# Ledger of designs, part 16: peptides against a protein of PDB entry 7AL2

Target 1, 85 residues: chain A of PDB entry 7AL2
Amino acid sequence: YEIMLIRPKTIDDINYVVDQVLEESNPVILDLSFLEKESPANFKLAGEKIKQMRSNYGAEALLLSRCNDKNLIIIAPKGVSLVRK

## One batch from the design tools (peptide; aimed at target 1 L62)

Design b2_p17_6 (made by RFdiffusion4)
Pose (drawn by RFdiffusion4):
Structure b2_p17_6 (pose): chain A 85 residues (1-85), chain P 17 residues (1-17)
Amino acid sequence: as target 1 above (85 residues)
Amino acid sequence: KKEAEEGEIYIYDTDVE
């Protein structure tokens, strides 16, 4: 499989992440910092999509890093386990 | 829709400021 890296800027990028996790079953490492400071509406929308993927499709989501200009999240689909060691 | 390729990603650390 592939791990996709993205900093979403538009709704199309949000739909891109939904499709990678749900259709391609690929984990996505995404930086939500652009949406957070540029479009609070799309940041809330991106979070809602992540909540739906975890609730209905068994995706795991983990905060990896949070600092000025970075909010790094990993989304693993059902079938890829995030194993804390 | 593609079937998931079973796998693991190991996590050792995280950071929050």

Design b2_p17_6_s1 (made by RFdiffusion4, then SolubleMPNN; from b2_p17_6, 5 letters changed)
Fold by OpenDDE base, seed 2:
Order: structure tokens, then sequence, then C-alpha cells
Structure b2_p17_6_s1 (fold): chain B 85 residues (1-85), chain A 17 residues (1-17)
């Protein structure tokens, strides 16, 4: 698999994340800081998509870093384990 | 790791900074 990195800005970007996790089985490290600041509606949509991937497809999500200018989350598809050393 | 809230997202948290 590949690890994808993205700072989504549009609905198309959100759908890209979904496609990478569910169709390509690629982990995604995403920065939600743009959506959180610029589009509460799309931030909410992104959150709902992540919750759906967790609930319906067994994806896992881990918060990597949260500060004023970044909101980094890794989403792993089912079968890719996130392990903390 | 622990459960954390980020917006509407309930996620596991293990801050790596």
Amino acid sequence: as target 1 above (85 residues)
Amino acid sequence: KKEAVEGEIYIYSSFIE
C-alpha cells in the first residue's frame, strides 16, 4: 500500500480520501485545519465520512497532532494496523 | 492511546509532536 498525504480543501478532496481508504486500501494522513477554519459544513462532512469508514468498514483513525495551524489525523483501512511503540 | 474528540470525530489519540 501507499501512504497518502492531503490537506483537503473541497468536497472532491474529501471524496478522494474516502476513495483512497476504501477502494485503494491506502492509509491517509490528512490535515483538517483548512476545512475547520474555512468551511464548518465541509469539516462536518469530513468528520461524518471518517466516522462512516470506522463504523461500516473497520477503518481506524488516530490523532497525530493538534495545534493552531494543523489538525493531523491518520486513517488506516481495515487490515492495516496502527501500532504505538 | 486514548479516545479523543476532534470536531465531530471520535478518534484514538497519541500525540506525536
Scores: peptide ipSAE 0.037, ipTM 0.633, DockQ to the pose 0.070
OpenDDE base, seeds 1, 3, 4, 5: peptide ipSAE 0.035, 0.036, 0.035, 0.035; ipTM 0.631, 0.628, 0.628, 0.626; seed 1 fails the geometry check

Design b2_p17_6_s2 (made by RFdiffusion4, then SolubleMPNN; from b2_p17_6, 6 letters changed)
Fold by OpenDDE base, seed 1:
Structure b2_p17_6_s2 (fold): chain B 85 residues (1-85), chain A 17 residues (1-17)
Amino acid sequence: as target 1 above (85 residues)
Amino acid sequence: KKAPVPGEIYIYDSFVE
C-alpha cells in the first residue's frame, strides 16, 4: 500500500481521503488545520466521514499532533493496524 | 468535551465546538 499525505481544503479533498482509505486501502495522513480554520462546516464533514469510516468499515483514526498550525490525523484502512508503543 | 490527545483515537467531537 501507499501512505497518502494531504491537507484537505475542499469537499473534493475530503472525498479523496475517503476513496483512498476505502477503495484503495491506503492509509492517509491528513492535516485538518485548513478546514478547521477556513470552513467549520467542511471540518465537521471531514469528522463525520472519519467517524463513518471507523464505524462502518473498520478504519482506524489516530490523532498524531494538534497545535495552532496543524491538526494531524492518520486514518488507516481495515487491515493496517495502528499501534501505540 | 474531552480534549484530544495525540496517540489516541481521533474523535471529531473533541475538535468541534
Scores: peptide ipSAE 0.363, ipTM 0.808, DockQ to the pose 0.054
OpenDDE base, seeds 2, 3, 4, 5: peptide ipSAE 0.361, 0.269, 0.356, 0.348; ipTM 0.805, 0.783, 0.803, 0.801; seed 5 fails the geometry check

Design b2_p17_6_s3 (made by RFdiffusion4, then SolubleMPNN; from b2_p17_6, 5 letters changed)
Fold by OpenDDE base, seed 1:
Structure b2_p17_6_s3 (fold): chain B 85 residues (1-85), chain A 17 residues (1-17)
Amino acid sequence: as target 1 above (85 residues)
Amino acid sequence: KKEAVPGEIYIYSSEVE
């Protein structure tokens, strides 16, 4: 598989993330900081999509880093295990 | 709002949404 990196800015980007996780079975490392600052609505949408992927498709989503200018998250599709040491 | 902790499950949370 491939690991996709993205800082989503639009709904299209959010849908791209969903497609990568669910259709391509690729983990995605994404920075939600742009959406969080620029579009509360799309930030909420992204969060809902992540929740749906976890609840309905067995995806995992873990926070990697959180600060003023970063909201870094990894989303892994079912079959790719995220392990914390 | 809830403090974000690296390594934990990401959960969207907002007091207004």
Scores: peptide ipSAE 0.275, ipTM 0.724, DockQ to the pose 0.040
OpenDDE base, seeds 2, 3, 4, 5: peptide ipSAE 0.256, 0.179, 0.266, 0.261; ipTM 0.715, 0.696, 0.724, 0.725; seed 3 fails the geometry check

Design b2_p17_6_s4 (made by RFdiffusion4, then SolubleMPNN; from b2_p17_6, 6 letters changed)
Fold by OpenDDE base, seed 3:
Structure b2_p17_6_s4 (fold): chain B 85 residues (1-85), chain A 17 residues (1-17)
Amino acid sequence: as target 1 above (85 residues)
Amino acid sequence: KKEAVPGEIEITDFFVE
């Protein structure tokens, strides 16, 4: 698999994340800071999609960093385990 | 731990102190 990195800015970007996790089984490291600041609606949508992936598809979502200029999350598909040492 | 706060995404927090 591949690890995808993206700072989503559009609905297409959000759908890309969903496709990567659910269809391609690729982990995604994403920065949600743009959506959080520039599009509350799309930020909410991103959160709903992440919740759906976790609840319905066994995806795992982990917060990597949170500050004024970044909101970094990794989403792993079922079958890719995120392990903290 | 898992976080669900208004204005934030509900996820597990492992590395943010």
Scores: peptide ipSAE 0.180, ipTM 0.674, DockQ to the pose 0.057
OpenDDE base, seeds 1, 2, 4, 5: peptide ipSAE 0.089, 0.097, 0.081, 0.041; ipTM 0.651, 0.627, 0.620, 0.639; seeds 1, 2 fail the geometry check

Design b2_p17_7 (made by RFdiffusion4)
Pose (drawn by RFdiffusion4):
Structure b2_p17_7 (pose): chain A 85 residues (1-85), chain P 17 residues (1-17)
Amino acid sequence: as target 1 above (85 residues)
Amino acid sequence: SEEEVELYEEWGITVPD
């Protein structure tokens, strides 16, 4: 499989992440810092999509890093386990 | 912040200690 890296800027990038996790079953490492400071509406929308994927499709989501200009999240689809060691 | 932790947990995001 592949792990996709993205900093979403538009709704199309949000739909891109939904499709990678749900259609391609690929984990996505995404930086939500652009949406957070540029479009609070799309940041809320991105989070809602992450909640739906975990609730209905068994995706795991993990905060990896949070600092000025970075909000790094990993989304693993059902079938890729995030194992804390 | 505590507010961010609560928001991320609401979205189903695991926030480590």

Design b2_p17_7_s1 (made by RFdiffusion4, then SolubleMPNN; from b2_p17_7, 9 letters changed)
Fold by OpenDDE base, seed 2:
Structure b2_p17_7_s1 (fold): chain B 85 residues (1-85), chain A 17 residues (1-17)
Amino acid sequence: as target 1 above (85 residues)
Amino acid sequence: SEEFRKELEEFGVFVPE
């Protein structure tokens, strides 16, 4: 698999994340700082998509860092285990 | 903030302590 990196700015970007996780089974490292700052509605939408991927498809999501204008989250598909040591 | 943490947790994002 591949690990995708993206700082989504549009709904198309959000849907791209969903496609990568669910269709391609690729983990995605998200920077949500743009949406958080520029579009509260799309930030919430992104969150709802994460919730759906977790609840319906067994994805996992983990906050990596929030600092210096970054909001980094990794989303892993069911087949990829996230382990924090 | 705690509000940020709770919002992410509502999205299903684990927020380490």
Scores: peptide ipSAE 0.648, ipTM 0.921, DockQ to the pose 0.944
OpenDDE base, seeds 1, 3, 4, 5: peptide ipSAE 0.645, 0.647, 0.647, 0.645; ipTM 0.920, 0.920, 0.920, 0.920

Design b2_p17_7_s2 (made by RFdiffusion4, then SolubleMPNN; from b2_p17_7, 8 letters changed)
Fold by OpenDDE base, seed 1:
Structure b2_p17_7_s2 (fold): chain B 85 residues (1-85), chain A 17 residues (1-17)
Amino acid sequence: as target 1 above (85 residues)
Amino acid sequence: SEEFRKLLEEFGVEVPK
């Protein structure tokens, strides 16, 4: 599989993330800092999509880093295990 | 922030210790 890196800025970007996880079975490393700052509504939408992917398709989501400049979350499709050493 | 943590909880995003 491929690992997608994206800093979504639009709903289209959010939907692209969903497609990558569910259709392509690719993990996605998200930087949600733009949405969090510029569009709280779309930030919440992204979160809702994460929840849906987890609840309905067995995806996992893990916070990688949080600061003023970055909001990094990895979303792994079912079959890709996220393990902390 | 507390709001962010609540959102992560709502979204089901795991927060590593």
Scores: peptide ipSAE 0.610, ipTM 0.911, DockQ to the pose 0.856
OpenDDE base, seeds 2, 3, 4, 5: peptide ipSAE 0.609, 0.608, 0.608, 0.607; ipTM 0.911, 0.911, 0.911, 0.911

Design b2_p17_7_s3 (made by RFdiffusion4, then SolubleMPNN; from b2_p17_7, 10 letters changed)
Fold by OpenDDE base, seed 1:
Structure b2_p17_7_s3 (fold): chain B 85 residues (1-85), chain A 17 residues (1-17)
Amino acid sequence: as target 1 above (85 residues)
Amino acid sequence: SAEFIEELESYGVEVPK
């Protein structure tokens, strides 16, 4: 698999994330800082998509880092285990 | 903020302690 990196700015980007996780089975490292600042609605949408992927498809989501200009979350498809040491 | 963390957790994002 590939690990995708994206800082989504649009709904299309959000849907791209969903496709990568569910269709391509690729983990995605998201930087949600743009949406958080520029579109609370789309930030919420992204969150809802994360919830759906977790609830319905067994994806996992983990906050990696939160800073002033970074909001990094990894979403792993089912089969890719996220392990904290 | 605490509110931000709560929001993430509401989406099922794990927040390490």
Scores: peptide ipSAE 0.708, ipTM 0.928, DockQ to the pose 0.931
OpenDDE base, seeds 2, 3, 4, 5: peptide ipSAE 0.707, 0.707, 0.707, 0.706; ipTM 0.927, 0.928, 0.928, 0.927

Design b2_p17_7_s4 (made by RFdiffusion4, then SolubleMPNN; from b2_p17_7, 10 letters changed)
Fold by OpenDDE base, seed 1:
Structure b2_p17_7_s4 (fold): chain B 85 residues (1-85), chain A 17 residues (1-17)
Amino acid sequence: as target 1 above (85 residues)
Amino acid sequence: SSEFIEELESYGVEVPK
């Protein structure tokens, strides 16, 4: 599989994330900092999509880092295990 | 900040301690 990196800015980007996780079975490391600052509505939408992927498809989501200009979350499709050491 | 964490957790994002 591939690990996709994206800083989503639009709904299309959000849907791209969903497609990568669910259709391509690729983990996605996303930076939500843009949406958090520029579109609270789309930030919420992204969160709802994460919830749906987790609840309905067994995806996992993990906060990697949070700082002033980054909001990094990894979303792993079912079958890819996230392990903390 | 705590509100942000709570929001993430509401989406099922795991927040490491």
Scores: peptide ipSAE 0.709, ipTM 0.926, DockQ to the pose 0.930
OpenDDE base, seeds 2, 3, 4, 5: peptide ipSAE 0.708, 0.707, 0.708, 0.707; ipTM 0.925, 0.925, 0.925, 0.925

Design b2_p17_8 (made by RFdiffusion4)
Pose (drawn by RFdiffusion4):
Structure b2_p17_8 (pose): chain A 85 residues (1-85), chain P 17 residues (1-17)
Amino acid sequence: as target 1 above (85 residues)
Amino acid sequence: EEKEIDIYDPDATDYEP
């Protein structure tokens, strides 16, 4: 498989992440810092999509890093386990 | 087949939007 890296800026980028996790079953490492400071509406929308993917499709989501200009999240689809060691 | 990504960061937490 592939792990996709993205910093979403638009709704199309949010739909891109939904499609990678759900259609391609690829994990996505995404930085939500642009949406957080530029579009609070799309940041909330991105979070809602992450909640739906975990609730209905068995995706795992993990916060990897949170600092000024960075909010790094990994989304793993059902079939890729995030194993804490 | 199930696949794994190892997490070694003790500060990593479940993301809750």

Design b2_p17_8_s1 (made by RFdiffusion4, then SolubleMPNN; from b2_p17_8, 8 letters changed)
Fold by OpenDDE base, seed 4:
Parts: structure tokens; C-alpha cells; sequence
Structure b2_p17_8_s1 (fold): chain B 85 residues (1-85), chain A 17 residues (1-17)
């Protein structure tokens, strides 16, 4: 599998994340800081998509780092589990 | 074989949008 790192800025970017997780079964490291600051609507949309992926498709999502200029989340598809050790 | 990403940072928490 591949791991994508993205700081989405557009709806297309959000949809690309969804595609990577659901269609390609690739984990995504996601920085939502741009959307959070610049587009409340798209930030909300991204959150809704993450909720849907968790609720309906068995994805996992962990907050990795939260600071002034980063909102880092890892989203793992059903085929790749996040394991704490 | 199940694929895994290992999280060793205890500060990582479930993301709640």
C-alpha cells in the first residue's frame, strides 16, 4: 500500500482523500489546518467525510498533532489497522 | 497478512471532527 500526505485546500482534495481511503485502500496523513483557517464550510465537509468513512466503511482516524499551524490526522482504511504498542 | 501502522505515541487520540 501507499501512504498519502496531503494538506487539502479544495473540495477536490477532500474527495481525493476519500478516494484514496475507500477506493485505493491507502492510509492518508491529513493536515486540515488550511481548511480550518480558510474555509469553515470545507473543513466541516472534511469532518463529515471522515465521520462517514469511520461509521460506514470501517476506517480509523487518529489525531496525531494539533498546534497553531497543523491539524494532523491519520486515516486508515479498513485494510490497514492502526495498532497501539 | 493484515497490514498495520503502529502507533507508539500515547498522545495520539481518536479524531472527533
Amino acid sequence: as target 1 above (85 residues)
Amino acid sequence: MEKEIIITDPSAEEFVP
Scores: peptide ipSAE 0.615, ipTM 0.889, DockQ to the pose 0.910
OpenDDE base, seeds 1, 2, 3, 5: peptide ipSAE 0.614, 0.612, 0.612, 0.611; ipTM 0.889, 0.889, 0.889, 0.889

Design b2_p17_8_s2 (made by RFdiffusion4, then SolubleMPNN; from b2_p17_8, 10 letters changed)
Fold by OpenDDE base, seed 4:
Structure b2_p17_8_s2 (fold): chain B 85 residues (1-85), chain A 17 residues (1-17)
Amino acid sequence: as target 1 above (85 residues)
Amino acid sequence: MELEIEITNPEAKEFVP
């Protein structure tokens, strides 16, 4: 597995996240702060994609940190478990 | 192969879009 880190800015970036999780089975740490501020529509889209991955594909999604200009989430595909310690 | 990622941030919570 590879762990990907991205701060998506475009729909292409959102699709990249989806591909990493669903096709490559790679966990993704992403910062949604850019989309949240600059593109409410794409922020909503990203949220829907995460919801779908969680609900339909067995992904896990944790909010790691939420503060000013930071919205860090980890998405783990099926086969990668997030363990609280 | 299964992988575990440890989350040590106690404030981490389920993400709700």
Scores: peptide ipSAE 0.562, ipTM 0.878, DockQ to the pose 0.912
OpenDDE base, seeds 1, 2, 3, 5: peptide ipSAE 0.560, 0.557, 0.560, 0.560; ipTM 0.877, 0.876, 0.877, 0.877

Design b2_p17_8_s3 (made by RFdiffusion4, then SolubleMPNN; from b2_p17_8, 7 letters changed)
Fold by OpenDDE base, seed 1:
Structure b2_p17_8_s3 (fold): chain B 85 residues (1-85), chain A 17 residues (1-17)
Amino acid sequence: as target 1 above (85 residues)
Amino acid sequence: EEKEIEITNPNAKDFVP
């Protein structure tokens, strides 16, 4: 697999994340800080997509860092487990 | 085989939107 990195800014970016996780089986490290600040609606959408991936497709999602300028999350597809060390 | 990503950030937690 490849680990994709993105700071989503648009719905297209959100869909890119979904495609990477579900279609390509690639983990994604994403920073939601832009959406949280600039588009609460798209931030909510991103959250809903993450919930759906977890609930329906066995994805995992872990919050890595939360601060003023960062909302860093890793999403792992089914088959790639996140292990806390 | 299932692959693993090690998370070394001690403050990491399950993300709940």
Scores: peptide ipSAE 0.609, ipTM 0.896, DockQ to the pose 0.916
OpenDDE base, seeds 2, 3, 4, 5: peptide ipSAE 0.606, 0.601, 0.607, 0.605; ipTM 0.895, 0.894, 0.896, 0.896

Design b2_p17_8_s4 (made by RFdiffusion4, then SolubleMPNN; from b2_p17_8, 8 letters changed)
Fold by OpenDDE base, seed 5:
Structure b2_p17_8_s4 (fold): chain B 85 residues (1-85), chain A 17 residues (1-17)
Amino acid sequence: as target 1 above (85 residues)
Amino acid sequence: EERYIYITDPNAEDFVP
């Protein structure tokens, strides 16, 4: 599998994340810090998409780092398990 | 086929939007 790293700024970027997880079955490392600061509406949308992927498609979402300039999340599709070591 | 990503950071937690 491929792992995509993205800091989304637009709705197109959010949809890219959804496509990677659901259609390509690729994990995504996602930095939501731009949307959180610059677009409350799109930040909310991104959160809703993550909820939907978790609830309906068996995705996992783990917060990796939360600080002033990062909101870093890994999203794993069904079939790629996040395992703590 | 099973695939894995190993998380070694103990501070990682489930994301709650």
Scores: peptide ipSAE 0.606, ipTM 0.896, DockQ to the pose 0.965
OpenDDE base, seeds 1, 2, 3, 4: peptide ipSAE 0.605, 0.603, 0.603, 0.602; ipTM 0.895, 0.894, 0.895, 0.895

## One batch from the design tools (peptide; aimed at target 1 N71)

Design b2_p18_1 (made by RFdiffusion4)
Pose (drawn by RFdiffusion4):
Structure b2_p18_1 (pose): chain A 85 residues (1-85), chain P 18 residues (1-18)
Amino acid sequence: as target 1 above (85 residues)
Amino acid sequence: SFIDESFEEIIHDTENAS
């Protein structure tokens, strides 16, 4: 499989992440810092999509890093386990 | 679990964005 890296800026980028996790079953490492400071509406929308994926499709989501200009999240689809060691 | 707590933090941040 592939792990996709993205910093979403638009709704199309949000739909891109939904499709990678749900259709391609690829994990996505995404930086939500652009949406957070540029479009609070799309930041809330991106979070709602992450909640739906975990609730209905068995995706795992993990905060990897949170600092000025970075909010790094990993979304693993059902079938890729995030194993804490 | 750790992953559940991290998820809750992600959802809380995203729902309370201003």

Design b2_p18_1_s1 (made by RFdiffusion4, then SolubleMPNN; from b2_p18_1, 7 letters changed)
Fold by OpenDDE base, seed 4:
Structure b2_p18_1_s1 (fold): chain B 85 residues (1-85), chain A 18 residues (1-18)
Amino acid sequence: as target 1 above (85 residues)
Amino acid sequence: SEIDESFKEIIERAENVK
């Protein structure tokens, strides 16, 4: 698989993340700082999608960092384990 | 777990955004 990197700015970007996780089975490293700052509505939508991917498809999400104007999250599809060592 | 707590924080931030 591939690890995708994206800083979503639009609903299309959010749906791209969903497709990468659910259809392509690729982990995605997200920077949500743009949505959080510029579009609270789409930031909320992104959160809803993450919640749904976990509840319905067994995806996992981990907060990586929230500093220096970044809000970094990794979302892993079912079958890709997030492990802290 | 650490993973669960991280998830909760992610969702909380999104649901409570201003």
Scores: peptide ipSAE 0.730, ipTM 0.941, DockQ to the pose 0.905
OpenDDE base, seeds 1, 2, 3, 5: peptide ipSAE 0.729, 0.730, 0.729, 0.728; ipTM 0.941, 0.941, 0.941, 0.941

Design b2_p18_1_s2 (made by RFdiffusion4, then SolubleMPNN; from b2_p18_1, 7 letters changed)
Fold by OpenDDE base, seed 1:
Structure b2_p18_1_s2 (fold): chain B 85 residues (1-85), chain A 18 residues (1-18)
Amino acid sequence: as target 1 above (85 residues)
Amino acid sequence: SEIDESFEEILNMAENVK
């Protein structure tokens, strides 16, 4: 598999994340800082999509880093194990 | 704010919630 990195800015970017996780079975490291600052609606949408992927498809979501200029989360599809050393 | 609430929901869904 591939690991995708993206800082989503649009709904298309959000849907791209969903497609990567569910259709391509690729983990995605995403920075939600743009949406958090610029679009409350799309930030909420991103959260809902993450919730749905976890609830319905067995994806995992881990917070990597949270600060003023970044909000890093990894979303892993079912079958990819996220392990913390 | 709505952003804060949305982020809290994301945090609650994360497996490594503090």
Scores: peptide ipSAE 0.122, ipTM 0.724, DockQ to the pose 0.087
OpenDDE base, seeds 2, 3, 4, 5: peptide ipSAE 0.059, 0.064, 0.111, 0.040; ipTM 0.676, 0.667, 0.718, 0.619

Design b2_p18_1_s3 (made by RFdiffusion4, then SolubleMPNN; from b2_p18_1, 8 letters changed)
Fold by OpenDDE base, seed 2:
Structure b2_p18_1_s3 (fold): chain B 85 residues (1-85), chain A 18 residues (1-18)
Amino acid sequence: as target 1 above (85 residues)
Amino acid sequence: SEIDKSFEEILERAENVK
């Protein structure tokens, strides 16, 4: 698999993330800082979709960092285990 | 705020690696 990195800015970007996780089974490292700052509605939408992927499809998520215009989260599909040592 | 609540929903069952 591939690990995708994206700072989504549009609904299309959000849906791209969903496709990568659910259809391609690729982990995605997200920077949500643009949406949080520029689009409350799309930030909420992104959050809802991440929640849905976790609840309905067995995805996992970890907060990597939140500071200085970075909101980094990794989302892993069901078949990929996230391990912290 | 609603933004903060939405972010907390993301993190509710997620682990903070920081």
Scores: peptide ipSAE 0.040, ipTM 0.618, DockQ to the pose 0.085
OpenDDE base, seeds 1, 3, 4, 5: peptide ipSAE 0.036, 0.037, 0.039, 0.036; ipTM 0.603, 0.609, 0.625, 0.601

Design b2_p18_1_s4 (made by RFdiffusion4, then SolubleMPNN; from b2_p18_1, 8 letters changed)
Fold by OpenDDE base, seed 1:
Structure b2_p18_1_s4 (fold): chain B 85 residues (1-85), chain A 18 residues (1-18)
Amino acid sequence: as target 1 above (85 residues)
Amino acid sequence: SPIDESFEEIIKMASTVK
């Protein structure tokens, strides 16, 4: 699999994340800082999509870093485990 | 920064590496 990196800015980007996780089974590291600042609606949408992927498809979400200029989360599809050592 | 209800839930349930 590939690990995708993206800082979503549009709904198309959000849908790209969903496709990568659910259809391609690729983990995605996303920076939600743009959406958080610029689009409350799309930020909420992204969060809802992440929740749905976790609830319905066995995806796992891990917070990597959160501060004023970045909001990093990795979403792993079912079958890819996230482990901290 | 503002965090909507859905994202707050994700943050609450997600493990953190930081």
Scores: peptide ipSAE 0.076, ipTM 0.653, DockQ to the pose 0.086
OpenDDE base, seeds 2, 3, 4, 5: peptide ipSAE 0.060, 0.071, 0.063, 0.067; ipTM 0.638, 0.646, 0.641, 0.640

Design b2_p18_2 (made by RFdiffusion4)
Pose (drawn by RFdiffusion4):
Structure b2_p18_2 (pose): chain A 85 residues (1-85), chain P 18 residues (1-18)
Amino acid sequence: as target 1 above (85 residues)
Amino acid sequence: LLLEDAVEHLEKTIEEME
């Protein structure tokens, strides 16, 4: 499989992440810092999509890093386990 | 690494932003 890296800026990028996790079953490492400071509406929308994917489709989501200009989240689909060691 | 629940992180962040 592939791990996709993205910093979403538009709704199309949000739909891109939904499709990678749900259709391609690829984990996505995404930086939500752009949406957070540029479009609070789309940041909330991106978070709602992550909640739906975990609730209904068994995706795991993990915060990897949070600092000025970075909010790094990994989304793993059902079938890729995030194992804390 | 923070290794925290991202859904809980997003909910809190959204609430603070609202």

Design b2_p18_2_s1 (made by RFdiffusion4, then SolubleMPNN; from b2_p18_2, 5 letters changed)
Fold by OpenDDE base, seed 3:
Structure b2_p18_2_s1 (fold): chain B 85 residues (1-85), chain A 18 residues (1-18)
Amino acid sequence: as target 1 above (85 residues)
Amino acid sequence: MLLEDAVEYLEEKIEELE
């Protein structure tokens, strides 16, 4: 698999994340800082999609970093384990 | 760095935006 890196700016970017996790089975590290600042509606949409992937498809979603200019989350599809040492 | 479930974090942030 591949690990995708993206800072979503549009609905198309959000849908790309969903497709990568659910269809391609690729983990995604995404920065939600742009959406949080520039589009509350699309930030909410992204959050709902992440919640759905966890609840309905067994994805894992962890917060990696939160600061003024970063909002980093990793989403791993079922079958790719996120393990803390 | 403290690892936490992203869904709980996102739900709180969404509430702040509403």
Scores: peptide ipSAE 0.564, ipTM 0.860, DockQ to the pose 0.844
OpenDDE base, seeds 1, 2, 4, 5: peptide ipSAE 0.552, 0.541, 0.549, 0.557; ipTM 0.855, 0.848, 0.854, 0.858

Design b2_p18_2_s2 (made by RFdiffusion4, then SolubleMPNN; from b2_p18_2, 7 letters changed)
Fold by OpenDDE base, seed 2:
Structure b2_p18_2_s2 (fold): chain B 85 residues (1-85), chain A 18 residues (1-18)
Amino acid sequence: as target 1 above (85 residues)
Amino acid sequence: MLLEDAVKYLEEKIKEIE
């Protein structure tokens, strides 16, 4: 599999993340800082889609870093384990 | 929903590995 890195800016980018996780079975490292600053509605939508992938498809998610200019989250598809050491 | 509430909501939901 590949690990995708993306800073989503649009709904299309959010849907790209969903496709990568659910259809391609690729983990995605997201930076949500753009959506947080520029679109509260799309930031909420991203959160809802992450929750749906966790609840309905067995995806896992982990907050990596939250600071002034970054909001980093990894989401892994079912079959790729996220392990905290 | 205020931006601060959305951030908090997302962080709380993602803090847990499911």
Scores: peptide ipSAE 0.034, ipTM 0.573, DockQ to the pose 0.079
OpenDDE base, seeds 1, 3, 4, 5: peptide ipSAE 0.032, 0.034, 0.031, 0.029; ipTM 0.571, 0.556, 0.554, 0.556; seed 3 fails the geometry check

Design b2_p18_2_s3 (made by RFdiffusion4, then SolubleMPNN; from b2_p18_2, 6 letters changed)
Fold by OpenDDE base, seed 3:
Structure b2_p18_2_s3 (fold): chain B 85 residues (1-85), chain A 18 residues (1-18)
Amino acid sequence: as target 1 above (85 residues)
Amino acid sequence: MLLEDAVEEIEKLVEELE
């Protein structure tokens, strides 16, 4: 698999993340800081999609970093475990 | 899902990490 890195700015970017996790089975490192600041509606959509992937598809998600200019989350598809040591 | 719910989902990830 590949690890995708993206800072979504559009709905197309959000849908790309969903496709990568659910269809391509690729982990995604996601920076939500743009959406959080510039588009509350698209930030809401991103949160909904993350929740759905976790609840219904066995995806895992882990916060990597949150600060003034970053909101980094890794989302892993089912079968790729996220382990904190 | 409301905006508040999306914020809460992200905050849960913070709690899971900490």
Scores: peptide ipSAE 0.131, ipTM 0.689, DockQ to the pose 0.080
OpenDDE base, seeds 1, 2, 4, 5: peptide ipSAE 0.059, 0.038, 0.098, 0.114; ipTM 0.616, 0.608, 0.669, 0.684

